# Peptides against a protein of PDB entry 4GXB: the designs that were tried, part 175

Target 1, 277 residues: chain A of PDB entry 4GXB
Amino acid sequence: VPTEEVSLEVLLSNGQKVLVNVLTSDQTEDVLEAVAAKLDLPDDLIGYFSLFLVREKEDGAFSFVRKLQEFELPYVSVTSLRSQEYKIVLRKSYWDSAYDDDVMENRVGLNLLYAQTVSDIERGWILVTKEQHRQLKSLQEKVSKKEFLRLAQTLRHYGYLRFDACVADFPEKDCPVVVSAGNSELSLQLRLPGQQLREGSFRVTRMRCWRVTSSVPLPSGSTSSPGRGRGEVRLELAFEYLMSKDRLQWVTITSPQAIMMSICLQSMVDELMVKKS

## One batch from the design tools (peptide; made by RFdiffusion4, then SolubleMPNN)

Design b2_p25_8_s1 (from b2_p25_8, 11 letters changed)
Fold by OpenDDE base, seed 4:
Structure b2_p25_8_s1 (fold): chain B 277 residues (1-277), chain A 25 residues (1-25)
Amino acid sequence: as target 1 above (277 residues)
Amino acid sequence: SELEELEEQFLEENASTVVEEEVLE
């Protein structure tokens, strides 16, 4: 691709557009720095954020596809998909809420966290009670961003990344689940008709290993499951989990976001390792 | 505990292992 100056759109979690002038040859870090400069985010806070490739849904929700890697060219990565539904999103890239303290010290960092948190609540990624919602709204009306974040940090699934509804073989085969990644775990939420919400928590520390598998379904003759077109690649995330001291069990999640899930797992592991050193 | 030791081992192994994408044909 010839090196040219282009305008690249990067979205915040709330859908706010940040336009940056970059080269088509600029790598992920270069683009991230350009976005930071545009937002007036200090250099020392850039490392707390990453660029993600997402698919924007009709309702404006983001389906995270993957984190952009360092060697990637974001302009090429997003344009090569030849669909306007794909966007680049800036989001915080750490899991421990303790790092919020560092980011919140800066006005721009505070605003980014606030916008992300508001969006996550609005999208139902962060779970809130009616009373908590009232309190959050009151704080939002007062524009008390710090207090808003402090309250949000106590909420269920704060800092989690929520995935699209998918299928897992746990607790039973072909269970519809909503997977969320955060707090060094994968949370699998299952709501069966007439039953209470069940949550399975899978701590990354109890995962012996995980893998992503890509398969092309063989054209089995008759059972055209109506929804998946004949040629769609099936992605699965499988992890071997320590259910008990003496029992390892494979859990498999079938999801188009399996790659993103694996990226989250690796990221959580990496962060835990940094904390231990 | 034995569990803690296993968790530590898993963490170390996963930190060092690049997720291999296996394409099952």
Scores: peptide ipSAE 0.373, ipTM 0.778, DockQ to the pose 0.804
Fold by OpenDDE base, seed 1:
Structure b2_p25_8_s1 (fold): chain B 277 residues (1-277), chain A 25 residues (1-25)
Amino acid sequence: as target 1 above (277 residues)
Amino acid sequence: SELEELEEQFLEENASTVVEEEVLE
């Protein structure tokens, strides 16, 4: 691709558009710096955020595809997909809420976290009770962003990424689940027929290993689920989990977001390693 | 504990290994 100056749109979690002028040859970090400059985010806070490739759903919700890697050219990455549903999103990229303290010290950082948190609550990524919702609404009306975040930090699945509904083989084969990643775990929420909502927590520290597999279904197999067009790649995330001291069990999640899930796992591991050093 | 030791080992191993496998069915 020839090097040209282009206007690139980057979205915040709440859908706010940030337009930046970049070169087609600018790498992910260059674009991130341009976005930070446009927002007046200090350089020392840039590392707390990342650019993500997402697919915008009909309702405006974001399905996270992957984190943009350092070597990528964001303009090329998004335009090569030849679909307007794909967007670049700026989001915080750390898991431990303790890092919020660093980001919240800056006005722009505070605003970014606030906007993200509001959006996550509105989208149901953060789970709230009726009473908690009332309290949050009151704080929003008062425009008390710091207090809002402090309350939000105590909520279930604060800081989690929620994935689209998918299928897992746990606790039973072909279980419909909603997976969320955060707090060094994968949370699998499921509702089996005639049962209450159940949540399985899989801590990354108890995963011996994980892998992403891709498969192309053969045309002759009658098990074409009606919704998967001919030739769609099936992605699975499998991890070997320490169920007990002497028992390892494989858990497999079938999801088009398997790659993003694996990125989350790696990111959580990396953060834990940094904390230990 | 033995469990904590295993978790630490897993963490160290996973810090270095992301395996993508392509299986053609």
Scores: peptide ipSAE 0.378, ipTM 0.778, DockQ to the pose 0.756
Fold by OpenDDE base, seed 5:
Order: sequence, then structure tokens, then C-alpha cells
Structure b2_p25_8_s1 (fold): chain B 277 residues (1-277), chain A 25 residues (1-25)
Amino acid sequence: as target 1 above (277 residues)
Amino acid sequence: SELEELEEQFLEENASTVVEEEVLE
């Protein structure tokens, strides 16, 4: 690809657009630095954020596809897909809320975390009670960003990434589930008709291993589930989990976001290793 | 505990393991 100066749009979690002038040959870090400069984010805080490739849904929600790798060219990565639904999003890239303290010390960092948290609550990624929602709204009206974040940090699934509804073989085969990644775990939420919400928590520390597999489904004649065209690649994330002492069980999640899930798992493991060192 | 030891082993193994994508044909 010839090196040219281009205008690249990077979105914040709330959909705010940040336009940066970059080269088509600029790598992920170069683009990230350009975004940081545009936002007046200090250099020492850049490492707390990453660029993600997402698919924008009709309702404006983001389906995370993958994290952009260091060697990638973000302009090429997004434009090569030849679809306007794909966007680049800036989001915090750490899991432990303790790191919020470092980011919140800076006005720009605080604003980024605040915008992300508001968006996550609005999208239902962070679970809130009616009373908590009232408190959050009050703080939002007062524009008390620090207090808002402190309250949000106590909420269920704060800092989690929520995936699109998918299918798992746990607790039974072909169970519809909503998967969320955060706090060094995968949370699988299941709601069966007429039943209470069930949640399975799978801590990464109890995963012996995981793998992503891709397969092309054979044209089986009967159940054309609407939307899975003949020949679509099926992605699965499988992990072997320590259910109890001396009891390992495989859990398989079928999702187009299986790759993103695996990236989250690896990122969680990496962060835990850093904390142990 | 034995569980903690296993968790530590799993963590170490997963930290060093590159995610292998297996294409099932």
C-alpha cells in the first residue's frame, strides 16, 4: 500500500469521533499516539488504552471483533473490510480497577474512563439496580465524574466486556448464553424461558488451557437457522476448566467473537502475571 | 493448597502458550 497521509476516524466508547491525520503506513502504536495527542492524553497514560476493531450494530452498539495488534496498520485493517460498519474504537485495555487510580489523576484520563463507564452502563454491560441507577444519574447530573466512577467500580461487571448472545454447551448442549469477560473470568449468563437468570463464573486461573477452532458447517439439510448462510465459518472457543479438585471439564462456546474472547483470556493472564512479578 | 498450586501452574502454562488456531476441516 502506498504511503499516503489520510484522515482516520477513531471512536470513543460513547461514539464520540476523534479524527486524526496519520499515514497509511502508521502502525497501531503510531495511531494510538496520534489519538492521545488529539485528546491531550499524557504519554505515560497511553499504555492504559488500546485500539479495537469493532462492528457497529444498527442500534449503535459495538460488537468487538479483535484488538489491533502492534504490527498492524489500523487504516489498512479497517478499510480492507470494505464495510462502513467496521470501526476503530479506543478503550481502556486493563482489567484491574486499581489501575483506574492512575488514569483518573489526569483530567483527560478521567474523562475517558467516565465516558466509557457511562456507555457501558447505558448498554447494559455493567449491571445496576434501580437504586444504583438513581444514584448514578444524580452524580451524572452533578457532573461529579470521580464520585461516579467510584460508585461504578463497586457495580457488578464493572470493567467487563460484554459479547453478543451466543451458544454454549454448558450447562447443557446448545444453551443460549451471554458471555462477559472481566475480573479474570468469563461470566456465562443463561436465561431459559420461565427460569431465573443463571450465571456461571469461570476464573482464568482454573482454566488449564483454551483453544479457538474454525469450521465450515456441512450443508445439513434441515435447520437453516435464519442468518447463518451456507458456508459461514463457525468459530468456537473451548477451554478445559477445573470444576473441582481432580475434575476437568471442557466448556465450548460457539461465537463469531471467539477470537476476541481468547484475546481477553490472554490479556487477563498477562495482567495477572504482571501483578505476581 | 493443592488447588492454589494447580492454579499457579495453569497460569504459568497459559502465559507461555501461544493460542493455536486449529482449523477443523
Scores: peptide ipSAE 0.374, ipTM 0.779, DockQ to the pose 0.806; fails the geometry check
Fold by OpenDDE base, seed 3:
Structure b2_p25_8_s1 (fold): chain B 277 residues (1-277), chain A 25 residues (1-25)
Amino acid sequence: as target 1 above (277 residues)
Amino acid sequence: SELEELEEQFLEENASTVVEEEVLE
């Protein structure tokens, strides 16, 4: 791709558009710096955020595809898909809420976290009771961003990334689940008709290993997912989990977002390693 | 504990290893 100056749109979690002028040859960090400059985010806070490729659904929700890599060219990555549904989103890229304290000290950082958190609540990524929702709304009306975040930090799945409904072999084969990544775990939520919400928690520290598998089912092959035509690429995330001291069990998640899930796992591991160092 | 040691080993291993597979079924 020839090097040219272009206008690139980057979205915040709430859908706010940030337009930056960049080169087609600019790498992810270059674009991130441009976005930071546009937002007046200090350089020392840039590392707390990343750019993500997402697919915007009809309802405006974002389905995260992957995190943009360091040597990737964001303009090329998004435009090569030749679909307007794909967007670049700025989001915080750490998991431990303790890092919020660093980000919140800056007005711009605070605003970014606030906008993201509001969006996550509105999208149902963060789980709230009716009473908690009332409290949050009150704080939002007062525009008390710090207090809002402090309350939000106590909520279930704060800081989690929620994936689209998918299928897992846990607790049983072909089980419809909603996967969320956060707090150094994968949370698998299941709600069957007439049953209460069930949740399986899989801590990354108990994962011996994980892998992403890409497969193409044969036309004559058995059960294609009703939502996928035969011959379509099937992605799976499988991890070997320490269920007990002496028992390892493979858990497999079938999802188009398997790559993103694996990126989350790696990111969680990396953060834990940093914390232990 | 033994469990903590295993978790530490897993963490270290996963920090350095990325496994991707492509299979035609």
Scores: peptide ipSAE 0.374, ipTM 0.777, DockQ to the pose 0.748

Design b2_p25_8_s2 (from b2_p25_8, 8 letters changed)
Fold by OpenDDE base, seed 3:
Structure b2_p25_8_s2 (fold): chain B 277 residues (1-277), chain A 25 residues (1-25)
Amino acid sequence: as target 1 above (277 residues)
Amino acid sequence: SELEQLEEEFLENLSKTTVTVEVVE
């Protein structure tokens, strides 16, 4: 790809557009720095954010595909897909809410976290009660961003990344679940008709290993993948989990976002290791 | 506890493991 100056659109979590002029040969960090400069985000806070490739749904929601790697060329990565539904999104890339304190000290950082959190709540990624929602709305109306975030930090699934509905073999085979990653865990939520919400929490510290597999399923009468045609590539994330002291069990999630899930797992592990150091 | 030790071991191992995508035909 020839080196040329181009205009690249990067979205915030709330869909706000940030236009940056970059070179086609600019790597992920270069683009990230350009975005930071455009937003007046200080250099010392750049590391708290990452660029993600997402697919924008019809309702405007984002389905996260993957984190852009350091060696990638974001312009090429997004344009090569030749579909307008794919976007580059800026989002915080840490899990421990304690790091919010560092980011919130800066006006721009605060705004970014605020916008992301508002969006996550609006999209249902962060779970709120009616009363909590009222409180959040009040704070939002007052434009009290710090207080808003402090309250949000106490909410269920704050800081989690929510994935599209998929299928898992937990607690039973072929269970429809909603997976969320955050707080050093994968949360598998299941709601069956007439039943209350059930959640399985899988902490990364209890995972012996995980793997992502890509396969082409054979036609079978019993294996129906909603939304996938015959012969479509099936992605799975499987992890071996320590259910108890003496019991390891494989859990398998079938999802087109299996790669993104694995990226989240690795990211959570990395952060935990940093915290231990 | 033994469980805590095992979890620490798991975490250490995970940190050293490269994520691999396996293609199954």
Scores: peptide ipSAE 0.339, ipTM 0.804, DockQ to the pose 0.735
Fold by OpenDDE base, seed 2:
Structure b2_p25_8_s2 (fold): chain B 277 residues (1-277), chain A 25 residues (1-25)
Amino acid sequence: as target 1 above (277 residues)
Amino acid sequence: SELEQLEEEFLENLSKTTVTVEVVE
């Protein structure tokens, strides 16, 4: 793609559009800086956010595809897909809510976190009780962003990234699950017929390893998933988990977002290492 | 605890490893 100035749309978590003028050759950091400048986000807070490639679903929700890497050209990355459903989203890219304190000190940072949190709650990424919902709505009506965030920080799955419904082999084969990544874990929620909602928590610290596998079904093979066309690539995230001190077990998640899940895992590991240093 | 030690080892190992995508035909 020839180098030229273009208008690039970057979305916030709530769908707010931020238009930035960038070069087609601008890398991820360049675009991120442009977005930050447009939002008047201080330079020292840029590192708390990242650009993500997402697929906008019919309901307006975002299916995260991957985090844009430093070497990528966001304009090219999104436009090369030749589908309007793909968007670039700005989102906070840390897991420990303690870092919210740094971001919240700035008006723009506060607004970004607030907007993201509101959106995450509305999308059901953050789990709330009826009473909590009432309290949140009250704070939202008062536009008390700091108090809103403080309450939100106590909520289940605050700061988590929720993935689309997928399949796992835990607790049994071919279980429909909803995976969420956050708080240094993968949360697998499932509801089997006649059963209550169950959640499996897989802490990254108990993962010996993980891998992403891409497989192409054989032409003669039948697709078990009605939603997948014949010959579609199957992505799996598998991790070996320490179930107990003397028992390791592989858990495999079959999801088109397996790559994004692995990115989250790596990101969580990286953050944990930083906190230890 | 032994478990905590294992977790620390795992974390250390994870931090040193590169996650790769394996293509299986």
Scores: peptide ipSAE 0.339, ipTM 0.807, DockQ to the pose 0.783
Fold by OpenDDE base, seed 4:
Structure b2_p25_8_s2 (fold): chain B 277 residues (1-277), chain A 25 residues (1-25)
Amino acid sequence: as target 1 above (277 residues)
Amino acid sequence: SELEQLEEEFLENLSKTTVTVEVVE
């Protein structure tokens, strides 16, 4: 791709559009810096955010595809997909809510966290009771962003990234689950007909290893999941989990977002190592 | 505890390893 100046659209979590003028040859960090400059986010806070490739659903929800890597050219990465449904999204890229304190000290950082949190609540990524929802709405009406965030930080799955509904082999084969990543864990939520919501928590510290596999299903008479066309690539995330002191068990998640899940795992591990150092 | 030691070892190993993507036919 020839080096040219282009206008690149980067979305916030709430769908707000940020237009930046960049070169097609600009790498991820260059684009991130351009976005930060456009938003007037100070340089020392840039590291708390990342650019993500997402697929925008019809309802406006974002399906996270992957984090843009340092060597990537965001303009090329998004345009090469040749679909308007793919977008670049700015989102905070840390897991420990303690880092919110650093970001919230700045007006722009505060606004970004607020917008993200509002969006996450509206999309059901953060779980709230009716009473909590009322309180949040009241704070939102008052535009009390700090208080809003402080309350949100106490909510279930605050800071989690929620994935699209998928399938896992835990607790049983072919279980429909909703996976969320956060708080150094993968949360697998399962709701079977007539049963209460069940949640399996898999802490990264109890994972011996994980892998992502890509496979093409064989044209076998086996019931293809109704949503997958013939010949579609199947992605799986498998991790070996310490179920007990003497028992390791592989858990496999079948999801088009398996790569993104693995990125989250690595990111959580990296953050834990930083905190321990 | 032994569990804590294992978790520490796991975390250390995870931090040093790159996630492997395997293509399975």
Scores: peptide ipSAE 0.334, ipTM 0.804, DockQ to the pose 0.772
Fold by OpenDDE base, seed 5:
Structure b2_p25_8_s2 (fold): chain B 277 residues (1-277), chain A 25 residues (1-25)
Amino acid sequence: as target 1 above (277 residues)
Amino acid sequence: SELEQLEEEFLENLSKTTVTVEVVE
């Protein structure tokens, strides 16, 4: 790809568009710095955010595909897909809510966290009761961003990334589940006919290993992944989990977002190691 | 506890492991 100046669109979690002028040869960090400059985000806060490749659904929701790596060229990465549904999104890239304290000290950082949190609540990524929702709306109407975030930090699945509905072999084969990643875990939620909502929590510290596999099903077969047709590439995330002291069990998730799930796992592990050091 | 030791070991091992993507026929 020849080097030239281009206008690149980067979206915030709430869909706000940030236009930056960059070179096609600019790497991820270069683009991130350009976005930060456009938003007036201080340099010392840039490291708390990352650029993600997402697929925008018809309803405007984002399906996260992967985090852009440092060696990538964001313009090329997004345009090479030759589909307008793919976007680049800026989002916080840490898991421990304690880091919010650093970010929200700055006006721009506060606004970014606020916008992301509002969006996550509206999209159902953060779980709220009716009473909590009322309280949040009241704070939102008052534009009390700090108080809003403090309340949100106490909510279930705050800081989690929610994935599209998919299939897992837990607790039994071919179970429809909704997976969320956060707080150093994968949360698998399922609702079977006539049963209450069930949630399986899988802490990364109890995972011995994980792997992502890609396969092409036979034309005569059907895919187990929602939204995929026959013959489409099937992605799976499998991890070996310590169920108890003497029991390891493999859990397999079939999802087009298997790669993104693995990226989340690695990111959570990395953060835990940083805190441990 | 023994479980805590295993978790620490797992975390250490995971930090040293690169996520692999395998293409299966």
Scores: peptide ipSAE 0.338, ipTM 0.802, DockQ to the pose 0.775

Design b2_p25_8_s3 (from b2_p25_8, 10 letters changed)
Fold by OpenDDE base, seed 3:
Structure b2_p25_8_s3 (fold): chain B 277 residues (1-277), chain A 25 residues (1-25)
Amino acid sequence: as target 1 above (277 residues)
Amino acid sequence: SELEELEEEFLEELSSTVVEEEVLE
């Protein structure tokens, strides 16, 4: 692709549009810096955020596809898909809420975290009770962003990334589940008919290994996912989990977002390693 | 505990190993 100056749209979690002028040859970090400059985010806070490729749903919700890689050209990555559904989104890229303290000391950082958190609550990524919701709304009306975030930090699945409904072999084969990644774990939630919400928590520290598998099922053989025709590419995330000191068990998640899930796992592991070093 | 030790080992291993496979079924 010839090097040209172009206008690139980057969205915040709440759908706010940030237009930046970049080169088609600009890599992910270059674009991120451009976005930061446009927002007046200081350089020392840039590392707390990343650019993600997402698919925008009809209702405006984002389905995260993957994190843009360092060597990647964001303009090319998004435009090559030739679909207006695909967007680039700026989001925080750390998991430990303790890092919020660093980010929220800056006005722009605070605004970004606030906007993301509001969006996550509205989308149901962060789980809230009625009373908590009332408290959050009150703080939102007062535009008390710091207090809002402090309350939000105590909520279930704060800082988690929620994936689209998919299928797992936990607790049984072909169980419909909602997977969320955060706090160094994968949370698998399911609600079977007539049953209470159940959650399986899989800590990354108990994962022996994981893999992403791309496969094409044979038309005559394996049952295809309801939403995919036979012969369609099937993505799976499988991880070997230490259920007990003497028992390893494979858990497999079938999802088009398997790659994104693996990226989250790696990111969580990386953060844990930083803390240990 | 033994379990905690295993978790530490797993974390170290995970930091160095990621497996991706393509399978035609």
Scores: peptide ipSAE 0.094, ipTM 0.672, DockQ to the pose 0.717; fails the geometry check
Fold by OpenDDE base, seed 4:
Structure b2_p25_8_s3 (fold): chain B 277 residues (1-277), chain A 25 residues (1-25)
Amino acid sequence: as target 1 above (277 residues)
Amino acid sequence: SELEELEEEFLEELSSTVVEEEVLE
């Protein structure tokens, strides 16, 4: 791709559009810096955010595809997909809510966290009770962003990334689950017919290893599952989990977001290592 | 605990391991 100046659209979590003028040859960090400059985010806070490739659903929800890599060219990455449903999104890239304190000290950082949190609540990524929802709405009406965030930080799955409904082989084969990543874990939520919502927590500290695999389903004549066309690549995330002291078990998640899940796992591990250091 | 020790070992291993993408034919 020839080096040209282009206008690149970067979305915030709430769908707000940030237009930046960049070169087609600009790498992820260059684009991130341009976005930060446009938002008046100070340089010291840039490292708390990352650019993500997402697919925008019809309802406006974002399905996270992957984090843009350092040497990647965001303009090329998004345009090469030749679909307007793919967007670049700015989101916080840390897991420990303690880092919110650093970001909230700045007005722009505060606004970004607030917008993200509001969006996460609206999308059901953060789980709230009726009473909590009332309190949050009241704070939102008052535009009390700091108080809003402080309350939100106490909520279930605050800071988690929620994935699209997928399938896992745990607790049983072919279980429909909703996976969320956060707080150094993968949360698998399962609702079987007639049963209450069940949640399995898989802490990264108990994972011996994980892998992402891609396979092309052979046209097996019989089970035309109607939804996936014959040629769709099947992605799986498998991790070996320490169920007990002497028992390792493989858990496999089948999801088109398997790559994003693995990125989250690595990111959580990296953050834990930084904290220990 | 023995479990905590294992968790620390796993964390160290994970921190050093790049996620391998395998294409299953």
Scores: peptide ipSAE 0.094, ipTM 0.672, DockQ to the pose 0.795; fails the geometry check
Fold by OpenDDE base, seed 1:
Structure b2_p25_8_s3 (fold): chain B 277 residues (1-277), chain A 25 residues (1-25)
Amino acid sequence: as target 1 above (277 residues)
Amino acid sequence: SELEELEEEFLEELSSTVVEEEVLE
């Protein structure tokens, strides 16, 4: 692609559009810096955020595809998909809520976290009770962003990334689950017929390893499940989990977002390693 | 605990994701 100046749209979590003028040859960090400059985010806070490739759903929700890598050219990455459904989103890229304190000290950082948190609550990524919802609404009306975030930090799945409904082989084969990543874990929520909502917590510290596999189903004549178009790649995330002492068990999640899940796992591990150092 | 020790070992030895392509017949 020839080097040209282009206008690139980057979305915040709430759907707010940030237009930046960049070169087609600008890498992810260059684009991120341009977005930061446009928002007046200080340079020392840029590292707390990342650019993500997402697919915008019909309801406006974002399905996270992957984090843009350093060597990528965001303009090329998004335009090469030839679909307007794909967007670039700015989101915080750390997991420990303690880092919120650093970001919240700046007005722009505070606004970004606030907008993201409001959006996550509205989308049901953060779980709230009726009473908590009332309290949050009151704080929103008062425009008390810091207090809002402090309350939100105590909520279930604060800071988690929620994935689209998918399938896992745990606790039983072909279980419909909703996976969320955060707080150094994968949370699997499921409701089996006639049972209450259950949540399985899989801490990354108990994962021996994980892998992402891709398979192309051969056109076998008969069982064309109507929903999987011919030639769709099936992605799976499998991890070996320490269930108990000397008991390892493989858990497999079948999801188009398996790659994004693995990125989250690696990111959580990396953050834990930084904290230990 | 022994479990905690194992967890620490796992964290240190966590393998990067390997993308394997399998053709399922």
Scores: peptide ipSAE 0.097, ipTM 0.677, DockQ to the pose 0.510; fails the geometry check
Fold by OpenDDE base, seed 2:
Structure b2_p25_8_s3 (fold): chain B 277 residues (1-277), chain A 25 residues (1-25)
Amino acid sequence: as target 1 above (277 residues)
Amino acid sequence: SELEELEEEFLEELSSTVVEEEVLE
């Protein structure tokens, strides 16, 4: 793609549009800096956010595809897909809520976290009780952003990235699950017929390894994944988990977001390493 | 509520064994 100046749309978690003028040849960091400048986000806070490639669903929710890598050209990455459903989203890119303190000290950072959190709650990524919802609503009405975030930080799955419904082989084969990544874990939620909502927690610290694989189903084979046509690439995230002492078990998640899940895993591990150092 | 409807059977099962956890590089 020839180098030229273009207007690039970057969305916040709540769908707010940020238009930036960039070069088609600008890399991820360049675009991120442009977005930060547009938002008046200080340079020292840029590192707390990342650009993500997402697919906008019919309901307006975002299906995260992957984090844009450093070498990527965001304009090219999004436009080359030739579909308007793909967007670039700015989102918080750390896991430990302790880092919120750094971000919240700045007005723009606070606003970004607030908007993201509100959106995550509205989308059901963060789980709330009725009472908590009432409290959050009250704080939102008062526009008490700091207090809102403080309460939100205590909520289940705060800071998690929720994935689209998919399939796992745990606890049984072909179990429909909703996977969320956060707090150094993958949370697998499942609701089997006639059963209550169950959640399994897989801590990254107990994952010996993980891998993403892609396969093309045989034409004569039946697709076990709902909504996937014949011949579609099947992505799987598999991780070997320490279930108990001296008991490792592979868990496989079949999802088109397997890559994003692996990115989350790596990101969580990286953050843990940083904190440990 | 969503939280009230959650059962943590898996969590209990996974947490039933005390294991020294280390971050894998």
Scores: peptide ipSAE 0.028, ipTM 0.511, DockQ to the pose 0.032

